# Peptides against a protein of PDB entry 3H8D, part 9

Target 1, 122 residues: chain A of PDB entry 3H8D
Amino acid sequence: DMKRQQRFFRIPFIRPADQYKDPQNKKKGWWYAHFDGPWIARQMELHPDKPPILLVAGKDDMEMCELNLEETGLTRKRGAEILPRQFEEIWERCGGIQYLQSAIESRQARPTYATAMLQNLL

## One batch from the design tools (peptide; aimed at target 1 I11 R76)

Design b1_p10_7_s3 (made by RFdiffusion4, then SolubleMPNN; from b1_p10_7, 8 letters changed)
Fold by OpenDDE base, seed 2:
Order: C-alpha cells, then structure tokens, then sequence
Structure b1_p10_7_s3 (fold): chain B 122 residues (1-122), chain C 122 residues (1-122), chain A 10 residues (1-10)
C-alpha cells in the first residue's frame, strides 16, 4: 500500500566501546531509518571506522529495528526526522540501490515502498 | 581453548515502548551474557511480556553482541558481573540446554566452552 | 536486544 506515509529518521550513536572514553574520543556514528508506514523498510548505519551497514526489510529483519515507529519514540525526538533526500543521498552513496536490487533478485526483500520505487526506476 | 576465562553478566533494560511511561509502568527486562574469553558464547534476554530469547554463538551471531568483552564496558559496570550459576539457573529454566543441543546437532553452533560442557554432560 | 534499540531507550 503506497498510501502509507514515508518517514525518515537519523540519530547519532556512540559505540559501546567508546561509552567510557572522554568526549573527544567518543567516535560518533549515525543510524538512519526509513519507515514505510509503521514499520521499517530500510536501515543504514554509518560508522567512523568501519564500512557502512545497509539493511532491508525481509532480508535483514534480525538486524533491523523491531519496533514500530511509535514504539521507537523517533517522532518525539527533536531533530530526528530528516528529509527523504537526506536519507537517499547517503543510501545511494553507500550502494543501497544495488543492495536492495540484489535482495529483490534473490527473493529476500519484503515488498515495501522502497522496493516499489526501485523497480519503477529500473 | 578451555583455558579462557568464563565470565557472566546481567544488565537491566527497559523496552523502547515504555521509555515515556511513568516509572511504575516501565517494565524491566534483563539481558544476560556469557563470555568465553573475549567473545560472547551465549546471550539471553528476559522480557516482562514475551518469551525469553536464547542465543548461541555461531547460530545467532547476527542477533548477539558483536563487541568483545572489553568493548562492551561490562567489566567496568558496577554490579553487572554475576556468578556462573546466576546465569545457568535462568538458562536452564528457559530451555537453554535443549536450544544449544539443537544448535549443535544442526551444525549451527560454534564451538565454545558452553558447547563443550554440554557435550560432556550428554 | 539490538544496540540501536537500547540506544533508543536512553
């Protein structure tokens, strides 16, 4: 159902390993989420010292946020919501198009707004 | 290498859905970890309103703590470390023996201190 | 619990 609202969020995170370090030594990562209605469709993690992590619904459910959007509290977190392009620009840069395409072709991706848009693009 | 130190930890967690509730309505869960040397061998999660989650190395790597023990900061968290039996008692109650056995039999479990002890028990 | 979920609870 493409009538579902598409909402995008970003929050910073500090790795558990850095939680006891001085502020200047706490390397900041970024966690991104695309919610297709109440449920996550794509997740992305930028890390200061390792490759980005791309995750898509269906394929990567065990690694992705299991909370519905309301349960995350993201809608109540000031500054967490971002524009679609703020997500997509990073997603594209990290190879998200190919990643999602591969998940579709391998029959691992659950249909979402993201899969539909990609299939329209191709 | 069974010479590795076996260390056990427990920390509480509050469900994301309860983060905005009054303290009396924040249902507390418990996160347990068994580290075989620097790496997690078993993980267990007790929830107030859903079945416990049991995880074993090899089979459930994508759901388990990906940090080595030092990176977790658990050794620096006052009150986090528990006695072996404090872990095992809950593990047994939750069906951990059968779970790990099944993971061994299906060739999904990575060899750990836990798998060795179980195989000695059987 | 996933790390991000723990983070969301903080």
Amino acid sequence: as target 1 above (122 residues)
Amino acid sequence: as target 1 above (122 residues)
Amino acid sequence: MKYIEQLLLL
Scores: peptide ipSAE 0.319, ipTM 0.670, DockQ to the pose 0.205
OpenDDE base, seeds 1, 3, 4, 5: peptide ipSAE 0.318, 0.292, 0.332, 0.315; ipTM 0.669, 0.664, 0.680, 0.667; seeds 3, 4 fail the geometry check

Design b1_p10_7_s4 (made by RFdiffusion4, then SolubleMPNN; from b1_p10_7, 8 letters changed)
Fold by OpenDDE base, seed 5:
Structure b1_p10_7_s4 (fold): chain B 122 residues (1-122), chain C 122 residues (1-122), chain A 10 residues (1-10)
Amino acid sequence: as target 1 above (122 residues)
Amino acid sequence: as target 1 above (122 residues)
Amino acid sequence: MKYIEQLLLR
């Protein structure tokens, strides 16, 4: 359903292994999410010292947030919501188009707004 | 440090996506944890409708409990603590020995009591 | 349980 509201969010996180270290040793990561209606369609994690993690619905469900948008509280978290382009810019830099395309071609991707948009792009 | 107390816990959980469904539609999972001193060494999640999830320190930090043992309150939760063998039996059935071995061989595992014991087993 | 979910639920 293309009527669903597309919303994007970004929050910082400290890796569990670092959370009780000295502040200077707490390496900050960034968690990104694209919600297609109530459910996550794409997830992305940036890290200071390892490659980005790209995740798409259907293929990567076990690694993605299982909370619906309301349950996350993201819409009520100040500064969490970002513009679509703020997500897409990072997604594209990280090879997200190719990643999602491969997931579609291999029949691993669940249909979402993201998969529909890719059909328009190609 | 092999002096650290090894403690094991098990608690039931309802998947976030199911928590607001009717009781009959709330599929119960089981969360298992091995704490090597204050920090988790191994985590395991059983699900009624998908494969078990095995997690080991170092490799799977982003998916594991970030709270230290005291913070979890598990030691004060009635019925949560289990015997070592109650954990190990399930761990072995789920292929945990092979999983941890692979993590060690690929240099992804953080040294814990569990990794040390595996050295004795092999 | 996933780290991000724990973070969001706190």
Scores: peptide ipSAE 0.325, ipTM 0.679, DockQ to the pose 0.194
OpenDDE base, seeds 1, 2, 3, 4: peptide ipSAE 0.319, 0.309, 0.323, 0.310; ipTM 0.676, 0.640, 0.676, 0.650

Design b1_p10_8 (made by RFdiffusion4)
Pose (drawn by RFdiffusion4):
Structure b1_p10_8 (pose): chain A 119 residues (1-119), chain B 122 residues (1-122), chain P 10 residues (1-10)
Amino acid sequence: KRQQRFFRIPFIRPADQYKDPQNKKKGWWYAHFDGPWIARQMELHPDKPPILLVAGKDDMEMCELNLEETGLTRKRGAEILPRQFEEIWERCGGIQYLQSAIESRQARPTYATAMLQNL
Amino acid sequence: as target 1 above (122 residues)
Amino acid sequence: SWLKPYYVFP
């Protein structure tokens, strides 16, 4: 029913902007858009646990801008293939995280919940 | 979900003569494919030593890869799949829009998602 | 989020 689009933004800690390149610890921010709306958000950090977020339970913590208002389709190198998102998501325990939110009625139905519920 | 049937692939390559040269002397080229479902709709090659090759379905059937998407194994090759924009950027810089527009005007281009996309643009 | 400048591109 809707186009699935995935984005990735590598980042460094604000405190690392003026250190030498070898001292800049990298992280990665990810987003899965189910149409204009974000279904899953994922953050890999060098200094704390991975942040896994799903539509519904985590609306307050997730990016609140829809796809057009982010400008992500306009940024070079930002969009990634579905597998590049799914591989990282699975390695973070994302399947169990989304499943747990589904069973406790905390998950908004999206293409992502439909995929886990099907298989 | 015609868009979901669209799949794009890129294979970097070198000539055999450059196989054992230093990495800085390996003149790379790139082979590209746009699959409209099981069939190649557009094929593109950037070469280090000759003009770019642009091929469209219908007009260029003899010159294109004859295998369908499953027969190629490209969906199983690590790093081969690219986003539509990664294909389109290179296709445009090679004159691919003019090449596809001419094939459509000469009616040689077989209707595909690519011809449908160029027509919606015009 | 502090990551907003990294992912918003008006």

Design b1_p10_8_s1 (made by RFdiffusion4, then SolubleMPNN; from b1_p10_8, 3 letters changed)
Fold by OpenDDE base, seed 4:
Structure b1_p10_8_s1 (fold): chain B 122 residues (1-122), chain C 122 residues (1-122), chain A 10 residues (1-10)
Amino acid sequence: as target 1 above (122 residues)
Amino acid sequence: as target 1 above (122 residues)
Amino acid sequence: SELRPYYLFP
């Protein structure tokens, strides 16, 4: 359903080894999510010291957030929601287009708003 | 190095949706780790409501614990360490042998104690 | 234990 609301969120996280360090010594990562309606379509994890993790619905369901949008509380977390381009800019830099394309071609991706947009792009 | 100490750990986790529920209403999952010396060789995540996640070194590095054993604090966490068979029994039930075998055959797995043992088994 | 970033959700 292309009428489903597309919403994007970002929250910081800190590595386990940095949990108990002083704030200035904590290296923050970033967790990104794209929700196509109530369910996640894409997930992205940026780390200060390793390659980004890209995850897409269908292919990576087991490793992605299993909660629906309401259950995450993201809509109630101040500062968590971001603009679409704030997600897409990072997604593209991280190779998300190619990652999703490959998932589609291998028939691993389930249809989402993201797959539809990519199909229109190519 | 086959002389590296093989150590196994298990800790519980609770789903985000259950974080703030009463203890009796929290459905616990279980996180398992096999360390081959200082570095993780296998990781396993049991969930109350979805299939288990199996992860092996080389193939799944980005999704596994990136900390060395010392950094995890697992050696200092009472009750976290388990016997080898306590890990292996669950690993086998979850299809870990086949998962690791496939990772070896696809040349995705890096050599670990686990790959060596499997090679001896087959 | 928090295994993944989304475990930090409220």
Scores: peptide ipSAE 0.143, ipTM 0.687, DockQ to the pose 0.227
OpenDDE base, seeds 1, 2, 3, 5: peptide ipSAE 0.121, 0.131, 0.093, 0.136; ipTM 0.564, 0.685, 0.544, 0.691; seed 1 fails the geometry check

Design b1_p10_8_s2 (made by RFdiffusion4, then SolubleMPNN; from b1_p10_8 with K4D)
Fold by OpenDDE base, seed 5:
Structure b1_p10_8_s2 (fold): chain B 122 residues (1-122), chain C 122 residues (1-122), chain A 10 residues (1-10)
Amino acid sequence: as target 1 above (122 residues)
Amino acid sequence: as target 1 above (122 residues)
Amino acid sequence: SWLDPYYVFP
């Protein structure tokens, strides 16, 4: 159902070794999530010192958020919700289109808003 | 000064990908610290899916806590402080004695309570 | 070697 609310979130994280350093010396990573209605459609992790991690529903379910949107509390976490373009800009830069396309072609992707949009793009 | 108070702490951490999963599916890591007075002497990180990280003052300063003990707030964090043996047991299992000894022999270790104790042991 | 980032458990 493409009528489902599309919501996007971002949470920062740091390495344990950097936890008790001055803020300027904490290398910050980012956890991103795209929820298609109550369930996650895409997940992305940016790291300060290694390649980004891209995950899509169906293919990577076991490595993705298993809670529904309400259970996560993300909607109640101040500053966590972001605009669609804030997610998509990073997704594109990290090769997300190609990643999802490959998952669709290999029949590993679960149908989501993201797969539908890619269908329109390609 | 071997009169300095030796204090040990432990904090759990989880991977971002596991942040929003059921508790039973969150793989937990552990961050350990040994403070020799106000400054860290040893740091250790246990990971659920990779080798432990061992760090000693002098050799690994740039990867260790750079705040003094009071600045960390560890002494005020409920459940964070642990007994010396709780640290040492894990340290030994992870090869910490050999790691520190090598650092001493290569002249990379800063003199601490830990180096002094190793001097007595070997 | 690089460290994997983590979310500190509250």
Scores: peptide ipSAE 0.067, ipTM 0.602, DockQ to the pose 0.074
OpenDDE base, seeds 1, 2, 3, 4: peptide ipSAE 0.069, 0.067, 0.066, 0.086; ipTM 0.427, 0.578, 0.446, 0.472; seeds 1, 2, 4 fail the geometry check

Design b1_p10_8_s3 (made by RFdiffusion4, then SolubleMPNN; from b1_p10_8 with K4D V8L)
Fold by OpenDDE base, seed 5:
Structure b1_p10_8_s3 (fold): chain B 122 residues (1-122), chain C 122 residues (1-122), chain A 10 residues (1-10)
Amino acid sequence: as target 1 above (122 residues)
Amino acid sequence: as target 1 above (122 residues)
Amino acid sequence: SWLDPYYLFP
């Protein structure tokens, strides 16, 4: 549904084990979210020392953000919001297209803006 | 391998959205871990508003604790360590036996103390 | 994630 606003966010995180280390020893990860209206559609987690985690609504709901967008406070966090392409570029590089495609094919993906776009792309 | 020490931990968590609410409005979750020696074997997450999450080594490595036990600091966190039965009781109530069994049958589970115990139980 | 257990560690 094109009526829903698509918004994208990225925030850094540092592992608890690294939080008290010197800056050079803090391994930064990145948390990405795509919100289709008030609800998350895709989530991605980049880690310095393991493969990226890709998550899609329906399939991975238990591991994804359970809060609506307003509850997250992301819209009020300076520098958190990113452009659509800034999300998509990373998503694509991480194999997000194939991941979402597989979720659609297995009937695990909840219909979202992301699933609709992928259907148009393929 | 019975040479490895089995240690169990539980820590509470409050969702970020609740952290600044009044105590009565903070919905507490619980994070559980079973460490088979230095590495996690089972993880469990209890939530106030969704089904429990069960995770087993091998199958769910990307979603589980990636730190060794020492790196977590759990052994130094007062009140975090629990008795084996305190973990197992909750694990059983949450369907952990069936979950781990299925992971073994699907060849997704990494061999751990937990998988060995289940094999003896069944 | 907001519920990432890693954020629970000391």
Scores: peptide ipSAE 0.107, ipTM 0.676, DockQ to the pose 0.200
OpenDDE base, seeds 1, 2, 3, 4: peptide ipSAE 0.104, 0.097, 0.093, 0.090; ipTM 0.673, 0.665, 0.668, 0.675

Design b1_p10_8_s4 (made by RFdiffusion4, then SolubleMPNN; from b1_p10_8, 3 letters changed)
Fold by OpenDDE base, seed 1:
Structure b1_p10_8_s4 (fold): chain B 122 residues (1-122), chain C 122 residues (1-122), chain A 10 residues (1-10)
Amino acid sequence: as target 1 above (122 residues)
Amino acid sequence: as target 1 above (122 residues)
Amino acid sequence: SELLPYFVFP
């Protein structure tokens, strides 16, 4: 169970609205994913013009990546994989701990490595 | 402008909720994309347990693929690219023409090859 | 509305 490999990824995105703008006007967002084994456990998005988006498995399944890790190709995308702390630092800054905690308390969160870690932290 | 290459793709997905079920209980959905040059023009999702989702550029940017075509890696994924008609047939069956038409009429649609084609059809 | 990158292939 907890023996599943925890892998983290980040990729940039550009808003469709900026696609035809000059490069200097194409503001980048960042999409983050935590995979607990083959399936996503947490997702996070930093946007240039709106609040961060936080998503956790169980609660936000419909808004999160539905592809398994292999299907995403993230493991084969150069520079996509990041260290755990590179994810967690942003997660913490965006209020992810509170968000996941609330999801656990409301019984909306699907058990993942992330929920287990939080349960051990609190 | 309309000289941009129109490319279509389809990939399967499995719901996170089904990730721990037996293979026979993992119902597949299908994600479809139409790229007008580098950026997505239309997106469509067939789900095993809910109505199809239709999305068009301009109106649904926030719900559509934010990666450019090259970033997606779809062009390099074996079996992902489909013929135009393979997309259009499903699009039509799902009410895509009406959906895009409404987006155009409401001035929500960003001009794409898709909007241009529809304007020539009606 | 949430952004949903369905794929990030190499």
Scores: peptide ipSAE 0.110, ipTM 0.491, DockQ to the pose 0.357
OpenDDE base, seeds 2, 3, 4, 5: peptide ipSAE 0.035, 0.049, 0.052, 0.032; ipTM 0.314, 0.454, 0.509, 0.636; seed 4 fails the geometry check

## One batch from the design tools (peptide; aimed at target 1 P12 E89 R93 C94)

Design b1_p11_1 (made by RFdiffusion4)
Pose (drawn by RFdiffusion4):
Structure b1_p11_1 (pose): chain A 119 residues (1-119), chain B 122 residues (1-122), chain P 11 residues (1-11)
Amino acid sequence: KRQQRFFRIPFIRPADQYKDPQNKKKGWWYAHFDGPWIARQMELHPDKPPILLVAGKDDMEMCELNLEETGLTRKRGAEILPRQFEEIWERCGGIQYLQSAIESRQARPTYATAMLQNL
Amino acid sequence: as target 1 above (122 residues)
Amino acid sequence: SEQDEAVALLE
């Protein structure tokens, strides 16, 4: 029913902007858009646990801008294939995280919940 | 979900003469494919030593890869799949829009998602 | 990257 689009933004801590390149610890931010709306958000940090977020339970914590208002389709190198998102998501325990949110009625139905519920 | 049937692939390559040269002397080229479902709709090759090759379905059937998407194994090759814009950027720089527009005007281009996309643009 | 190199070749 809707186009699935995935984005990745590598980042460094704000405190690392003026250190030498070898001292800049990298992280990665990810987003899965189910049409204009974000279904899953994922953050890999070098200094704290991975942040896994799903539409519904985590609306407050997730990026609140829809796809057009982010400008992500306009940023070079930002869009990634579905498998580049899914591989990282699974390694972070994302399947269990989304399943737990589904069973406790905290998950908004999206293409992501439909995929986990099907298989 | 015609867009979901669209799949794009890129294979970097070198000539055999450059196989054992230093990495800085390996003149790379790139082979590309746009699959409209099981069949190749556009094929593109950047070469380090000759003009770019642009091929469209219908007009260029003899010159294109004859295998369908499953027969190629490309969906199983690590790093081969690219986003549509990664194909389109190179296709445009090679004159691919003019090449596809001409094939459509000469009616040689078989209708595909690619010809449908160029027509919606015009 | 492979994309940037491809663009540079065309340029």

Design b1_p11_1_s1 (made by RFdiffusion4, then SolubleMPNN; from b1_p11_1, 3 letters changed)
Fold by OpenDDE base, seed 4:
Structure b1_p11_1_s1 (fold): chain B 122 residues (1-122), chain C 122 residues (1-122), chain A 11 residues (1-11)
Amino acid sequence: as target 1 above (122 residues)
Amino acid sequence: as target 1 above (122 residues)
Amino acid sequence: SELDEALALLD
């Protein structure tokens, strides 16, 4: 049994519609991920012109990263990895606690480090 | 009940005897800390000319940081905070797993996030 | 996917 490392990543993205625009017109979004070992536990997307997207494992699997952590190459992307608090601070501001709680209560959430930690708090 | 955030820090230090030496003769050590919420759970010191020092809460309290995290000001020191893996990689290389395990087995270790995680692995 | 775009942007 290897310890599952909690790892967090953030990468920018440009909306497909903005890809060919001038740099000043390319609105950057931010993609965030929490990996509980090899598998994603939470995902979050910040957008310049719409509400943030919150996603949790089990509930939102079809919308979340389908790659394991190694397959993403994120661990090899300089500047992609972030501190846990850098994820959690945004997660909290976006209503992530309530979102995950609701997913647990509805039995939609897959058990993860995130679900366990929330259940410790609640 | 607030979630206890696991936070890790690394800062350089110069040995007292080297403080007044020329820069080239100031051998840098590295001080590492793992805080489980406000209180230190593990401490580690890397030295240029002696074995690393490993310290765990409960066992080594007198040799560890006596300040709570906020009192240290580490959260406000740019570049001091590190990723969990940046701590754990060095901890593992220094024999930290065995050290903490022994402290648990001898009932010297105070319960922390670190002890809980190790007990999950063993 | 957004990840693919994000990863491609970093490359």
Scores: peptide ipSAE 0.027, ipTM 0.558, DockQ to the pose 0.058
OpenDDE base, seeds 1, 2, 3, 5: peptide ipSAE 0.027, 0.027, 0.027, 0.027; ipTM 0.516, 0.533, 0.553, 0.529

Design b1_p11_1_s2 (made by RFdiffusion4, then SolubleMPNN; from b1_p11_1, 4 letters changed)
Fold by OpenDDE base, seed 4:
Structure b1_p11_1_s2 (fold): chain B 122 residues (1-122), chain C 122 residues (1-122), chain A 11 residues (1-11)
Amino acid sequence: as target 1 above (122 residues)
Amino acid sequence: as target 1 above (122 residues)
Amino acid sequence: SELDEALELLD
């Protein structure tokens, strides 16, 4: 449903083990989210020292943000919202297309804007 | 075709009559563009002293940017690209939905992402 | 959650 606004967000996180370290030793990760209307469609986590985590709605619900968009407060956090391409570029580099495709093929992915876009690509 | 990336841009312009005035007397307008892939779908101009100009592909081609996205260099201009909502919020306030709807109903609008979105809204 | 930690960093 194209009526739903596609919104993308990125926020940094510090690993729990680094929380009390000096700033120079705090390796920042990045938490990314794609919201298809009020609901998360994709999530991605960039870590400083391990592979990216890719998550898609339906398949990875237990690992994804459980809050609706408004509940996250992301829309009110200055600098959190990013351009679609800022998400997609990283998503693509992390193998997100293949990840989502596999989730669709295995019937694990919930239909979202993301699944619809991929199906149009393919 | 959802395969096409929707990208939005905003740049300031100074009215020709104000070009050589002191900065304090240069009233800035704003030029907005929605690109549906390489081609412009919507254009909007905010002026300091006259009503907004709303333009849609097919209807207003002669008044719209004739350059494809790459030719504009907008993608390479720092700060030019904006969030979809940053465009849509102004578009809505300017009566853009009604403008585009009328263009569709009169069969003047070229099919674009914008026309498809509106048809899904209605 | 990572989100909670991330949100705390922004606040």
Scores: peptide ipSAE 0.026, ipTM 0.561, DockQ to the pose 0.059
OpenDDE base, seeds 1, 2, 3, 5: peptide ipSAE 0.026, 0.026, 0.026, 0.019; ipTM 0.286, 0.540, 0.545, 0.531

Design b1_p11_1_s3 (made by RFdiffusion4, then SolubleMPNN; from b1_p11_1, 5 letters changed)
Fold by OpenDDE base, seed 1:
Parts: structure tokens; sequence; C-alpha cells
Structure b1_p11_1_s3 (fold): chain B 122 residues (1-122), chain C 122 residues (1-122), chain A 11 residues (1-11)
């Protein structure tokens, strides 16, 4: 049996208020996801005009993607899949390590590949 | 995209202390699992000489099956898969409804098909 | 989440 594949995705989003504006006035946000096998482990949202949103499995389940990876269709979206480092670099810059660590220490985090990696570093 | 399949499994286990006893002295326990798609949502263990063990995703992750459904090989084990009602009847008898409800109310439960079904009844 | 809106923009 194969180990769970770690896959990372990024897609742009436009704010609802900007949907019908001229192209130059549509500020792009970026939605990021880390899938540990079929289920999301981490989610991150970059916005042009508000702080980054960091979400981790177990703690933030109600705010995170409810679809499994296949249901999202992300694997079939050209250009959506990114390298692990392309996710991790942004995650680190946004304080993701501290955020996930805090979720583990408070017993809010669900065990995932991300929690295991963090626990191996500390 | 298909909705997550709810699949239920049961396998016997023999207590370690009984492994080398005569067949008549090997008391069978029963290991039960509910998989919500690839991941376990509920686990139950029936023992011949101790109370049932009930486990729910989010709350009991460290005690539950860590393998996804495919990794367990349960789908390939003849006679392991059972009907939903064959799981639910035992779950109900063992106080599983109250156990899962308590886990939801304490915010320990991870959202699963099982939590959704319970919330629709209450 | 903004996923549903984000997914629609890619189709």
Amino acid sequence: as target 1 above (122 residues)
Amino acid sequence: as target 1 above (122 residues)
Amino acid sequence: SDLDEALKLLD
C-alpha cells in the first residue's frame, strides 16, 4: 500500500465586490491548500486588503474545504497544483509554524502529515 | 464527483493472552469500523471480559486506526465488510449516540458523516 | 470558504 501523497494547490480568487469591476480593479487573492492524501490538512488564504488566513485540520474544519481532493477537481485544473516549497514558503512567512504549533499544544489540531512534520522539528 | 461512500467493517481479534490457548479458550473480541470515504469516522471494540470501547474521529485519533481504508486492506478481506445497520445496532446498544453527542458538545469531535447524521436527528 | 467562488473562476 502506498503512503499518502502530499499534494499542494493554489488558485486565484476575486473578491465578490470586485467580480464586475474592470480587470484592473479586480484584486486577486490566493487560495492555498495542502492535502494529506484525500483530505485537506492545511488551508491558507492571501488577500489583497486583509491579513492572511491560516487554517488547520481539526481546529478550523468548519471554515476549511469540506470536499475531498477528488471532489474539488483541483487535480484536473491546469496550473492549480504547486510544489511543496511553493506552499511552505508562504506558510512560513505568514506564521503558519506558530499557528499549527499552537493548535497542537491546545489539542485542537487533528493529526496530519503537517502535525507530524512539525513535531519532528521541535 | 461521487459522494463519500460510507462503509462498515468488522473483524475478530483474539486477546494476546489467549493467542496460544486451546481453541475453546480463545475468547473472541470484535473490532468495528465506520469509514467515511477513505478515513475512519468511528471505531468500536467489543471485548469478552471488559466494557466496550467507543472511539470517534477528532477526539480519539491517537487510539484509532491510523491507516486509510485502502491501506487497511479491509475491502479485500472476505467477510470483513458489514451492513450499516450491523454497525449501528451495536453502536446504539453500547451508548454510541451519547458518546458521539458528548464529543460534539465538547468540541472534540471532528466533523464526519456520523456527526452530521447525529445533528440531523437532534 | 472562498473555494466555491475560486473554483468557478477557473472553469
Scores: peptide ipSAE 0.029, ipTM 0.283, DockQ to the pose 0.048
OpenDDE base, seeds 2, 3, 4, 5: peptide ipSAE 0.028, 0.029, 0.028, 0.029; ipTM 0.542, 0.539, 0.542, 0.521

Design b1_p11_1_s4 (made by RFdiffusion4, then SolubleMPNN; from b1_p11_1, 3 letters changed)
Fold by OpenDDE base, seed 4:
Structure b1_p11_1_s4 (fold): chain B 122 residues (1-122), chain C 122 residues (1-122), chain A 11 residues (1-11)
Amino acid sequence: as target 1 above (122 residues)
Amino acid sequence: as target 1 above (122 residues)
Amino acid sequence: SDLDEALALLE
């Protein structure tokens, strides 16, 4: 549904093991989310020492944010919201297009704005 | 076409008459633009001393930005790009929904992402 | 995933 607002967020995280280390030893990761209306459509995690994690609705629900957007408080977190392209640029670099495409082809992806957009592009 | 990137921009302007005045006498306006792919779909101008200006593609082409997005250089202007909601919030407050709706109903509006979105909402 | 850690930082 086109009336659903597409919103994107990015927040840093520190690995639990690094939480109490000196600042220089706290490797920062980045958590990204695309919300299609109230529900997450895509999630992405960048890590300093392992490959990025790509997650898409339907396929990866158990590993993705279980909270609706309002419950996350992200809309009220200053600096968390990012431009669509700020998400998409990283998504593309991480192979997100292929990942989502594969999820669609395998019938694992839940229909979202992201799936619709990709199917429109291809 | 859903594959077109929706991008929004905001830049300040000083009225020509105020250009050479003291800073305190330079009333700042704000220029907003919504680009549906390379072409502008909506434009909005906030002024300190007159009503806001709302412009929609097809209806108001002669008063809107005549440059395609790349030609504007906005994508390369730091701080110019804004979140969709940063545009939409002001648009809504200025009566943009009604304005665009009227343009559609009068057959003045060119089809854009904005027209499609509105027609989906209504 | 690091979801829990990320969300915890929001609080």
Scores: peptide ipSAE 0.031, ipTM 0.565, DockQ to the pose 0.053
OpenDDE base, seeds 1, 2, 3, 5: peptide ipSAE 0.030, 0.020, 0.030, 0.031; ipTM 0.524, 0.550, 0.547, 0.529

Design b1_p11_2 (made by RFdiffusion4)
Pose (drawn by RFdiffusion4):
Structure b1_p11_2 (pose): chain A 119 residues (1-119), chain B 122 residues (1-122), chain P 11 residues (1-11)
Amino acid sequence: KRQQRFFRIPFIRPADQYKDPQNKKKGWWYAHFDGPWIARQMELHPDKPPILLVAGKDDMEMCELNLEETGLTRKRGAEILPRQFEEIWERCGGIQYLQSAIESRQARPTYATAMLQNL
Amino acid sequence: as target 1 above (122 residues)
Amino acid sequence: SHEETFAIAAE
């Protein structure tokens, strides 16, 4: 019904902007858009647990801008293939995280919940 | 979901003569493919020593890879799949829009998602 | 340009 689009933004801590390159610890931010709306959000941090977020339970914590208002389709190197998102998501326990939200009625139906419920 | 049937691939390559040269002397080229479902719709090659090769379905059937998507194993090759814009940016710089527009005008281009996309643009 | 095309292709 809708186009699935995935994006990745590597980042460094704000406190690391003016240290030498070897002292800049990198993280990665990810987004899965199910049409204009974000279905899953994932953040890999060098100093704290991975942040896994799903539409519904985590609306407050997730990016609130739809796809057009982010400008992500306009940023070079930002868009990634579905597998590049799914591989990281699975390694973070994302399958169990989305499943837990589904069973406790905290998950908004998206292409992501439809995939987990099917298989 | 015609867009979901679209798949794009890129294989960097070097000539055999450069196989054991220093990494800085390995003149790289790139082979590309746009699959419209099971069949290649566009094929593109950047070469380090000759003009770029642009091929479209219908007009260029003899010159293109004859294998369908499953027969190639490309969906199983790590790092081979690219986003549509990664193909389109190179296709445009090579004159691919003019090449596809001409094939359409000469009616040599077989209708594909690529010809449908260029027509919606015009 | 030719060099720019190859640089972008290397990305």

